# Ledger of designs, part 150: peptides against a protein of PDB entry 3ZOQ

Target 1, 223 residues: chain A of PDB entry 3ZOQ
Amino acid sequence: QLLQDSWWNQLKEEFEKPYYQELREMLKREYAEQTIYPDSRDIFNALHYTSYDDVKVVILGQDPYHGPGQAQGLSFSVKPGVKQPPSLKNIFLELQQDIGCSIPNHGSLVSWAKQGVLLLNTVLTVRRGQANSHKGKGWERLTDRIIDVLSERERPVIFILWGRHAQMKKERIDTSKHFIIESTHPSPFSARNGFFGSRPFSRANAYLEKMGEAPIDWCIKDL

## One batch from the design tools (peptide; made by RFdiffusion4, then SolubleMPNN)

Design b2_p24_4_s2 (from b2_p24_4, 13 letters changed)
Fold by OpenDDE base, seed 5:
Structure b2_p24_4_s2 (fold): chain B 223 residues (1-223), chain A 24 residues (1-24)
Amino acid sequence: as target 1 above (223 residues)
Amino acid sequence: SEAERLEAIRKEMLEAHDPSVYYD
């Protein structure tokens, strides 16, 4: 699917660059020869659901889930009917403790994306069962550009940076214009070291309200 | 250094959606 005009205007120059052409050719081979996630039509779902102008919040992930039926082109999100991964369960636990939302019976974060939460992975594809298999293939250059053009935007953005990988992107963010919420990763291995109790959802909404913007309805309805 | 490499791997493991964690 074609990108929304707002993203196309920001990213069109990247798609003409050799690195992206090489990435595209690599992906064609990968999707033909391997089981790759997400579905090729879902790779850019984060940009499809949230236009450049509509971005209020960014949540960075590393790469897609690599199990069958899980990834849907949104960081941390899983398709309905898929068991919630541990990190996502912890996200919902923090959501409940932070602002009182019930834990949903599914793991789809599409409702966040539709409200202006850009659920961006730094790498947008993965081989089945092989985490980070598409690391260093060109996605990071594109997604760095996405962060850059958001940082350059005059209208402020809230960046939620869970864990060190996401926090490494802080150097690309103009902190004079944009707000950063940092904590440990929601992974079971790190969540108790600072993610729980970090209250990213209420903090994000408090900042949105101060900017005169509508807060995010973080509560997810059951399907 | 090897220590830095191991720390990097450890960080990646902490942040990686390890499939082993999905199978309860």
Scores: peptide ipSAE 0.022, ipTM 0.537, DockQ to the pose 0.122
Fold by OpenDDE base, seed 2:
Structure b2_p24_4_s2 (fold): chain B 223 residues (1-223), chain A 24 residues (1-24)
Amino acid sequence: as target 1 above (223 residues)
Amino acid sequence: SEAERLEAIRKEMLEAHDPSVYYD
């Protein structure tokens, strides 16, 4: 699927650069020779669901889930019918404690994306069973540019940065215009060290309200 | 034109991310 015009206008120069052409050629080989996630049509789902102009909140992930049928092209999100991964379960636990939402019977975050929550991984593809297998192949340069053009946007954005990997991107964000919500990662290895009780959802909505924008309906309906 | 060039790139991106291109 073609990128929306708003993202195309912001990113078109990146797609002409050698690094992206090399990335594309790499991806062609990888998808031909290996099982790669997400489906090639889903790689840019974060940009498809949330236009550049509609971004209210950014939630950064690292790379896609590497198990069968999991990755949906959205950070932390899984396709309907897929068992919720541990980090996502913790996200929903915090959501419940923060703003009282019920835990949904699925793991799709598409409803957030449609409301202006950019669910962006820094690396947009992965080999089956091989976490970070496409790290350092060019995605980070593109996704850094995505962060940069959002940082340059006049209308403020809220960046939710869970864990050290996401927090490394803070240096690219103009904090004079944009808001940052930081905590430990929702992973079982770190969630008890600061993610639980961080209340990112209510805090994000508080910033949106302060800016005169409609809050996100973070509650996810069952399917 | 610049517009035509950009449209060609955009179409190429679409084609490049179509699963049929990867599995030929």
Scores: peptide ipSAE 0.028, ipTM 0.570, DockQ to the pose 0.015
Fold by OpenDDE base, seed 3:
Structure b2_p24_4_s2 (fold): chain B 223 residues (1-223), chain A 24 residues (1-24)
Amino acid sequence: as target 1 above (223 residues)
Amino acid sequence: SEAERLEAIRKEMLEAHDPSVYYD
């Protein structure tokens, strides 16, 4: 898949390292032998939609949805026509409560990505029906580098870290320069313990405005 | 050279991780 030059320049040294070569060989076998999500051409969609220089906000996920037709290479996002997963439903509920957006009739977050919201999973592939099946295979080292190069960027970034797993990445973020929004995860098991009412969307826009940046239009139109 | 190696990697990535690219 075609990577934008801005990301290629930041990450090219990673792609020639042994860990990534091993990851690539693993992925070749996985995609050949069983059903892997997302489609191999969609693995880097987060980087395709949002260039290194255009990143305004980062939303970290763990790994892709593992059901048929769901994952589209963007954290929490599902392809149009796919039923919204519970966590995504809660994200839209908070969006409605926070800034008054209507609940969209689909689950695609591509409109956020196109505005500079990097929807990055820490692991970028998964076996069908097997959550975290590609954990510890090399993706985390690459995505850590993505966080690192963003942390090193002079222009500030807003990191939205839902749940403990995402919050563990805080140690890699220069908090003297970048902004962090933390809450519990939007999952039904944790959303009522702090995600609801956390107002991440208005808070992110408040930081953007303070920086002299255009705010994100978080409201998603129906398809 | 290092530059040639990087260009080769980039070319392979541009062709995606589609298994059909690696299996003739």
Scores: peptide ipSAE 0.024, ipTM 0.570, DockQ to the pose 0.015
Fold by OpenDDE base, seed 1:
Structure b2_p24_4_s2 (fold): chain B 223 residues (1-223), chain A 24 residues (1-24)
Amino acid sequence: as target 1 above (223 residues)
Amino acid sequence: SEAERLEAIRKEMLEAHDPSVYYD
């Protein structure tokens, strides 16, 4: 699946820049020599599922899950059949408490992506078993540009920023146009310090309704 | 052309960062 024209038009200039060329060459070596996640065909799944124009909500993650079969190119999401990581379990617990959704039997957030929830990691690849191994290699510059072009969009976006890493991107967001939902990270280490009870899902839908847009159906059906 | 080069990059991004895509 091709990068959608709406994203291509926003990002095409980045791909010709030296930093991205260097990143690309690095990735070629990494995928050839090591086990890298997600699958190379899934790196841009967030952009594939949610066009630039269709973005309603952004949920920022750090980098992909680094275990076998987990990452599918969407922040916090895991492929069906994969055990839900602790942070994702907490996301579903908050979802249940916030709006009454049942906890799904899988961890795929594709249904959110298809509704306009951009599930973007700031770093889009990782070595197996080595969290943050591709940090500082060029992805952050591209994903910063993604945030920038969304910030420049006239139609408002809702940014959900869990934890300090995601919140550092707030400086790139025009808060006069866009809405920010901030809390601690859903990680077991931080969830009880503000993530639980933050009600990001109902709050996001309240903003969407205020804008005259259809709310997100956050409830995920079993597979 | 520049347009062809950009389209090639777009195609590469679509197909994979798998180095096998760049080899015959």
Scores: peptide ipSAE 0.026, ipTM 0.557, DockQ to the pose 0.016; fails the geometry check

Design b2_p24_4_s3 (from b2_p24_4, 13 letters changed)
Fold by OpenDDE base, seed 5:
Structure b2_p24_4_s3 (fold): chain B 223 residues (1-223), chain A 24 residues (1-24)
Amino acid sequence: as target 1 above (223 residues)
Amino acid sequence: MEAAKLEEIRKEMEAAHDPSVYYD
């Protein structure tokens, strides 16, 4: 079984659909003929670390980092030992200014995922050095379904939507049941236009506390 | 959670996100 039971129950029908079968066949060829990220065993790490029932917060990314050793199946996250990408550096800068966390010596966000932060990219694979190379191949249909089943959940979710790409998914979210935190993207090209000072971490925790749920420990320990 | 409570939380958070409150 590819996924935890809670996600499998929500998504099993998708895996039987023609679009996903075609995607799977495409991926088999891609992984055989090209260098694809992340490792095939890590594609669904976001769902592995955070069960459907345990999701508290969702952070949407576009597609995985396309450099060697970077992507680990979690949006914005990089494997330990990898230089922090510019957007991730800005995320940690905002984290420090927002709630006082120290900037970690690595870029792994696994500790967030384990606490219920679903770090979901809309596209889950990429060719080395070719951003968006797997766009429009079927991932978006699956990840849209992930957003849909979360939107349908009765227990509220906080969606953090950085930038226009993520914000386009707002139409799929029932805002009568769920909460949305929006700002510009953490990219150096946009961070100064609204991401810095948006305080998404304290705001997410404020929502959780008001709902009677445990807040996220956003601070990341050094390795 | 009750819809009324969720709406209350939303209103509280909108008020709290007023940039002026972050300068206190």
Scores: peptide ipSAE 0.464, ipTM 0.801, DockQ to the pose 0.018
Fold by OpenDDE base, seed 4:
Formats: structure tokens, sequence, C-alpha cells
Structure b2_p24_4_s3 (fold): chain B 223 residues (1-223), chain A 24 residues (1-24)
């Protein structure tokens, strides 16, 4: 199977739809003719690391990092050995200020994903050096469906929505069943306008604890 | 989880995040 059983059950119908078939054919051409990120085997890493049933928290990104070796198929995350992008640095600064975690010597957020943090980009591929190059090609329809099926889930989810792009997805979330943490984006251009001091990590854990669930260990160990 | 409990949690969290709570 392309996906774990829990996600497959939720999304299998999407993969049979014409829009996804067209997307798939486009991606075949793109990966053959261009340098595309992430690696094709890593496109669905967010869903691989975090099953549908295991999702506790969702952090939405826009599209993958478009530099060499960066994208892991997880929003905001970079492979070990890669310099932390500015937004990720700010995420770790907020993490430190929020709950006292040390800033890790790498930028991999895999440990979050393994604990139930769905690190989902709305667009799952990008051409090297060309941000948003795969916007409007079909990914948004699939990722909207991912948000929809999570919204339909009875077990509550905490959605962390940084910036306007992510916040636009709020209309798809049943806020009677799920929780929203919103702030400005961690980008250097916006972080000082509300991201810093927003304390999304402690707030997420507070929600989880009040729900009777285990909190996320947000602290990332050095490699 | 019941809707009433979720709403209670939401209200508690909104109150806790109000910046005024940090300055009182």
Amino acid sequence: as target 1 above (223 residues)
Amino acid sequence: MEAAKLEEIRKEMEAAHDPSVYYD
C-alpha cells in the first residue's frame, strides 16, 4: 500500500479521482525532467510517520523547502546536517522560551511526527529553487481532504495554524470538535508580530492534558 | 468526548491565553 491502513481507508477514493491521476502523471514528468523535492519516496512522510488515528496535533505548512537536501516530506522539518532555515530557527526559539527546550543541533522534526504531530504541507512537492511551482496542480485538493477527514474524526485534534495561508484552512475545521492555535507565521518577517510569545507548544500540551491524553515531548535531542 | 467538555476546555484555554492574565 502507498499509505498506512488508517490513512488509506480515509483517502483511497481520492487516489482514484481524475485530479490525482493528472497530478501523478505531472509528477512523473517533473521528477524525470526536473529536480523535485522532496525525494519521491518521502512525499507522504507526514502520513507515514503519523497515522490517521494517532494524529494529536496538526501543523500546516505551505510547500516543501526547495533547496538541496532540505525537505523531508514534513512541514518545517529539514534533514539532519542541513542548516536550519530562518522560520525553523524561530520555531526553536519559541520552543525554548515556551517550555525551556534546548535548541537542537539539527532541524529534524521526525520525533514530533512519531508522537502524533502531523507535519502537513498543503502542497507536497516543489521544483528546486522555485517556491510554489507545484501550487494549483492537485495537491491542495488532496490535502484539503486530509483536513476534512481529520475534522470529521470524533477524537479531537489540535490544529496549529501559523500565518494567513494556514489560517485559511480554519473554515474546513469543525471547531466544535477540534481546537485551534493561531498566530502569525514564524518567518522573520512576521514572527515578532505575534508568533513569539504565542506559546503553541505548552498550549497544545495543555489541551492534550485536559483531554486526558499524553502530552507531546516537544524537546528534540541532539544527534 | 462530549461537546460540553470540549467547550469547557476551549473556554479554559482561551482564558489562559488572554494576555491580560499574564499582567494581572
Scores: peptide ipSAE 0.472, ipTM 0.806, DockQ to the pose 0.018
Fold by OpenDDE base, seed 1:
Structure b2_p24_4_s3 (fold): chain B 223 residues (1-223), chain A 24 residues (1-24)
Amino acid sequence: as target 1 above (223 residues)
Amino acid sequence: MEAAKLEEIRKEMEAAHDPSVYYD
């Protein structure tokens, strides 16, 4: 099957729907005729690294990085050896100021994913050099369903929503059961307007501790 | 988790949140 059992149980019906079949056919053409990121085997890495039941925190992104070798199927994350994009650099700056972590020499957030941080983009593929090229093609419906099934989960989730695009998903989240951490986007264009100093990492861990859960080790080791 | 406990946590976090405040 395409996904881990826990996610498959939540999403299997989506993959049978016409919208996803159309998306799949589109993607087949795109990957055959264009350079598409991430690698097709990495599209669902967020779900591969973090099972449905293991999700503690969700960080929403928009769509993958569209440069060579960057996207690895996790929001804001880049493959090791890839220069850190500006937004990611700001994420690490806030991480350092928030909880004292050193800035890593790479941009991979896989260690977060393995601890229960679902690094989900709303759109999971992109054409090389063409941001948002796969917007409105069906991914948003699937990823909305991902948010929905997490919202329906009894065990609380912490949603970190940076910027307006992510915050628009708040309407899908049952805030009586789940927690929201909101700020401006880590982009250089917006980070100084609220992202810096928002302390999402310590706040997330404070929520987890109050819930009796193990906190996330947000500090990323060098490779 | 009970709704009341979740609301309590939310209120505590909202009250405590300030960029100048340290979180454990």
Scores: peptide ipSAE 0.455, ipTM 0.789, DockQ to the pose 0.018
Fold by OpenDDE base, seed 3:
Order: sequence, then structure tokens, then C-alpha cells
Structure b2_p24_4_s3 (fold): chain B 223 residues (1-223), chain A 24 residues (1-24)
Amino acid sequence: as target 1 above (223 residues)
Amino acid sequence: MEAAKLEEIRKEMEAAHDPSVYYD
């Protein structure tokens, strides 16, 4: 896929490395022989919607939703017309409680991405019905590099790290230059243990305002 | 942004998020 110039400048060396070539060949076979999500044209949507220079906030996910029509290449986001997954419902509940936004009638977070919220999964593809089926195949090395180049950026980034998987990436983030918002995961299994009431949206905007940057309009309009 | 300003922001945000600010 063709990346925006700012991301290409940061990642071009990765695409020439053996691990990525092996990943690419694996993906060619997978998409030919299996049902893989998201659509191959949507794999890098997080980078398409949010350039390297435009990143204000990062929200890390694990891997894409593995049901039909769900994944659109953005962490936690689902295509319009798709039932909101449980974690996403809880995200919208916290959004409503945090800053008063109405719960949207769809689950697309594209409006966040367009404002500088990088919705990055650590693994960018999955087999239908098989969570983590593409774990350990090379995506983690690329997405680690994405985190690294953001950490190296002088303009501060706000990293929202929900749950242990995302929080494991904290060691890669220079906290002298960047800000971290941590809580339990929005999953129904963990949301009541710290996610609800964590107010990540207002806190992110408070950081942005103190930095002299425009806040994110987190409220999502109905379609 | 200077390290001192970033640290100031961090301290302000930590203080604002501290639940103890609601217990007077």
C-alpha cells in the first residue's frame, strides 16, 4: 500500500527488511487461501488517515476484529452498519460519562483518525474467526517501529494504553517527551476495574490544551 | 517543547487526576 510521505520517510527501511518481506509473502498466501480481515486495501488505514506529523494521540489495540465486515484497519473501530462490539460500547459509555457525547448509532472512529488519533493495532491482520492467528508473523516488529519513531519525535504525543497488552509498549516510549494515559481495558471483563471513570478523552484534551494544541472533537455524529 | 515545560504539564495533570482533590 502507498503510505503518506511522512510515514514513508519513517518506515521505508522496514519494508526492505527480510522480516517484512516474509510477512508480505505470508499475507499473499493468506489472502489467497483464507478469509482475512480487514480488506487488504484497509490494512494501513490507521497510517492513511493519520500522518506521522499529524499524530496527536495514539490508541493501541491488539489485532483486528475477526468477524465479517467488522474490521476497517483502525483499532476498536467497526465499519458503519456493523453492531458495536462490547469493548467499543464501553468506550462510548465512558465517552458519554467523561465529556457528555451522545452514543453514536455506528462504530466508526474515522472522525478521530482524521483529527490526529492514531488508532493502531499491534497486529494488523487476522483470519476469520481466529483471534491472534497472525500473531508473531512480523507485524509486531513493524508496529514497534511505529511506536519507536513516534517516541523519537520531538513534538509530544499522548499515548492511551488500555490493558496489559498495550501497557507492555510503555517501555518503548520516552516519557520525558511524551504523555501516558493508562487504565484497564474497555472489555466487559475489565472495564469496571478502572476503565470506567478513567476519563481518557478529557485528559487527552487537557494535555493538548496545555501544549497549546487544538483538542480532539471526540463526539461522533450519527450516520 | 522544553523538558521543564513538559514536566510542569505532567505534574499539573497528575494533580488534577488525583482523587484526593475531591476530598476536602
Scores: peptide ipSAE 0.446, ipTM 0.798, DockQ to the pose 0.017

Design b2_p24_4_s4 (from b2_p24_4, 15 letters changed)
Fold by OpenDDE base, seed 3:
Structure b2_p24_4_s4 (fold): chain B 223 residues (1-223), chain A 24 residues (1-24)
Amino acid sequence: as target 1 above (223 residues)
Amino acid sequence: MEEAERKRIEEEMLEAHDPSVYYD
């Protein structure tokens, strides 16, 4: 699927660069010879659901879930019917504590994406059962450009940066224009060290309201 | 860097490599 015009205008020159051509050829081979996630049609779902102009909030992840049927092309999100991974469960626990939302019976964050929450991984593909298997293959250069063009945008963006991997991208963000919410990662390894109680959802909405924008409805309906 | 900060970085690196973060 082709990108929306707003993203295409921002990223079109990247797709012509040698690094991306090499990445594409690598991916063609990988998808032919290995089980790769997400489905090739879903790789750019974050950009499909949230146009460049509609981005209000960015939540950065590392790479897709590597289990069958999990990855949805959105950071932290899983397809309906898939058991919620531990980090996602903790996200919903913080959501409940922060603003009182019920825990949904599924793990799809599509409703956030449709409201302007860009759920972007820095690496957009992974081999089955092999976390970070596509690290350093070219995705990071493209996703860095995505962050850069958002940073250059006049209309402010809220960046939610959970954990050090996401926080490493802070240097690319113009903090004179954009707002950053930082905490430890929602993973069971780090959530108790600052993620719980960080209240990223209410804080994000407070900034949206201050900017005169509609807040995100973070509460997710059951399916 | 502080010991606590180093520990947090190490724990988050484990998240990237531990399959348990993807399954429950």
Scores: peptide ipSAE 0.052, ipTM 0.695, DockQ to the pose 0.109
Fold by OpenDDE base, seed 4:
Structure b2_p24_4_s4 (fold): chain B 223 residues (1-223), chain A 24 residues (1-24)
Amino acid sequence: as target 1 above (223 residues)
Amino acid sequence: MEEAERKRIEEEMLEAHDPSVYYD
């Protein structure tokens, strides 16, 4: 799928910079020599499903799932037929407790992305079985720019920042214009320390309604 | 991963990482 015009207008200068060209060359070697996730055509799925102008909510992740068939270019999301990872299970538990949604029989968050939820990882690729293997290779500079251009947008955005890594990006967000929802990460190691009971879904919709925007239908239908 | 599959991935990666080709 083509990069949408609204994102191209915001990011075109980044793609011409040396750091991004070096990143491309690195990725070419990695995909040729190693098993890399997601599929190369899925790397920018977050931008493909949610245009710059249509972003209502941002959910930041770290890097893609590193197991076979899992990553689909959307933070926390897994392809249909894939067992839900522990963090995603906890997201659905909080969704159920927050607004009463049933737990879906799959882990695809594409329905959120299509409604204006930008499911962005800060690093967009990973080696099989090696979490953070592509950290510090150039992705963070591009994804920082994505956060920056959203922060500069006049129309307000809601940023959901789970855990320390995502919360470190708060310094790039103009909190005079944009809304922040923070909690601990949905990981089993941290969820009981603040993620459960944080009610990010109802809080996000409350902000959208206050802004005169349509709320997100967070409930995911079974496939 | 087979060599043919690697080549396909390289081609797909080049397309995915060169958004400018869609706006020329």
Scores: peptide ipSAE 0.010, ipTM 0.430, DockQ to the pose 0.020; fails the geometry check
Fold by OpenDDE base, seed 5:
Structure b2_p24_4_s4 (fold): chain B 223 residues (1-223), chain A 24 residues (1-24)
Amino acid sequence: as target 1 above (223 residues)
Amino acid sequence: MEEAERKRIEEEMLEAHDPSVYYD
């Protein structure tokens, strides 16, 4: 699907580059021969729900969930009716502790995306049951460009960087203009080492308010 | 990037891709 004009204006040159054409051809083969997630129509959902100009907050993930029906093209998010993965459960636990939101009966973060939270994975596709299987195939170059054009934007952005992989992108972010919230990853392996109690949601809203922007309604309603 | 830092990042990536992160 075609991107919104605001993203197209920022990324159109990337889509003409050889690396992206090679990526596209690879993906055509992968989707034809393998079970790939998310659905091909959902690959760019993060950019579909949140325009370049509307980005307020960025939350970076690595790659999509690799189980059936899970990935919906948004980092950490799962389709309604899908059991919440452990990291997402921990995100909701921190959300509850941070700002008092109830834990939703589903794992869809679409409501965040619609408010300007760019839920971007660095790699946008994965083979079923094979985490990181599309690493190094060209997605990282595109998603690095996404970070770059946001960093170049004059209107400030808040980057929430959970874990070291996301934090590696800090070098691409102009910290004179943009705000960074860092903690350990929400994974069960690391959440107790700093993610819990990091209060990323209230801190993000505090920055938005300081900027004169509308805060994010982080609370997710049941379906 | 220091080798020690790279190793720590790789370890975290391995943890992040553990199936237990995606399934209960």
Scores: peptide ipSAE 0.044, ipTM 0.693, DockQ to the pose 0.100
Fold by OpenDDE base, seed 1:
Structure b2_p24_4_s4 (fold): chain B 223 residues (1-223), chain A 24 residues (1-24)
Amino acid sequence: as target 1 above (223 residues)
Amino acid sequence: MEEAERKRIEEEMLEAHDPSVYYD
């Protein structure tokens, strides 16, 4: 699928680079020979739902969920009808405590994406049942470029960086211009060490208000 | 990179590989 013009203008040169051509050839083999998630049409959903110019907030994830029907090309998000993974459940618990939103009956974060929340994984594909199986294959270079071009954007962005893996991207972000919200990861193994009570949603909206922008409606309606 | 930070990254990587992160 062709990217929106705003992203294409920022990323078109990457797609011509050898690393991306190698990645593409790898992915062709992987999708032909293995079960790969998300669906190939959904790989770039984060960029499809949120244009370069419309990005208000970035939430970084690692790689897609590796179970059947889960990944939809958005970090932490699962397709409707899919059981909410533990980390996502904790995200919704924090959302409830932060700003009073009800826990939705699904795990789709598409409503955030449509409002300018770029739900970006650093690696955009995964083999079934094999977390990080596509690590180091070229995605990180592309997604680093996505972070870079957002950092270079004049209009400020809010980066939400949960856990150390995401926080390692902080060096790529111009903190004189952009805002960063950091905490431990929403994973059950780390959420109690700082994620809970971090109030990333109200903090993000506070920054948006200071910028004169419309806040995100973080509350997700039931389907 | 501090040792404590390395350990935290390693722990997150372990979490990422733990199926319990994706399933209850």
Scores: peptide ipSAE 0.065, ipTM 0.716, DockQ to the pose 0.096

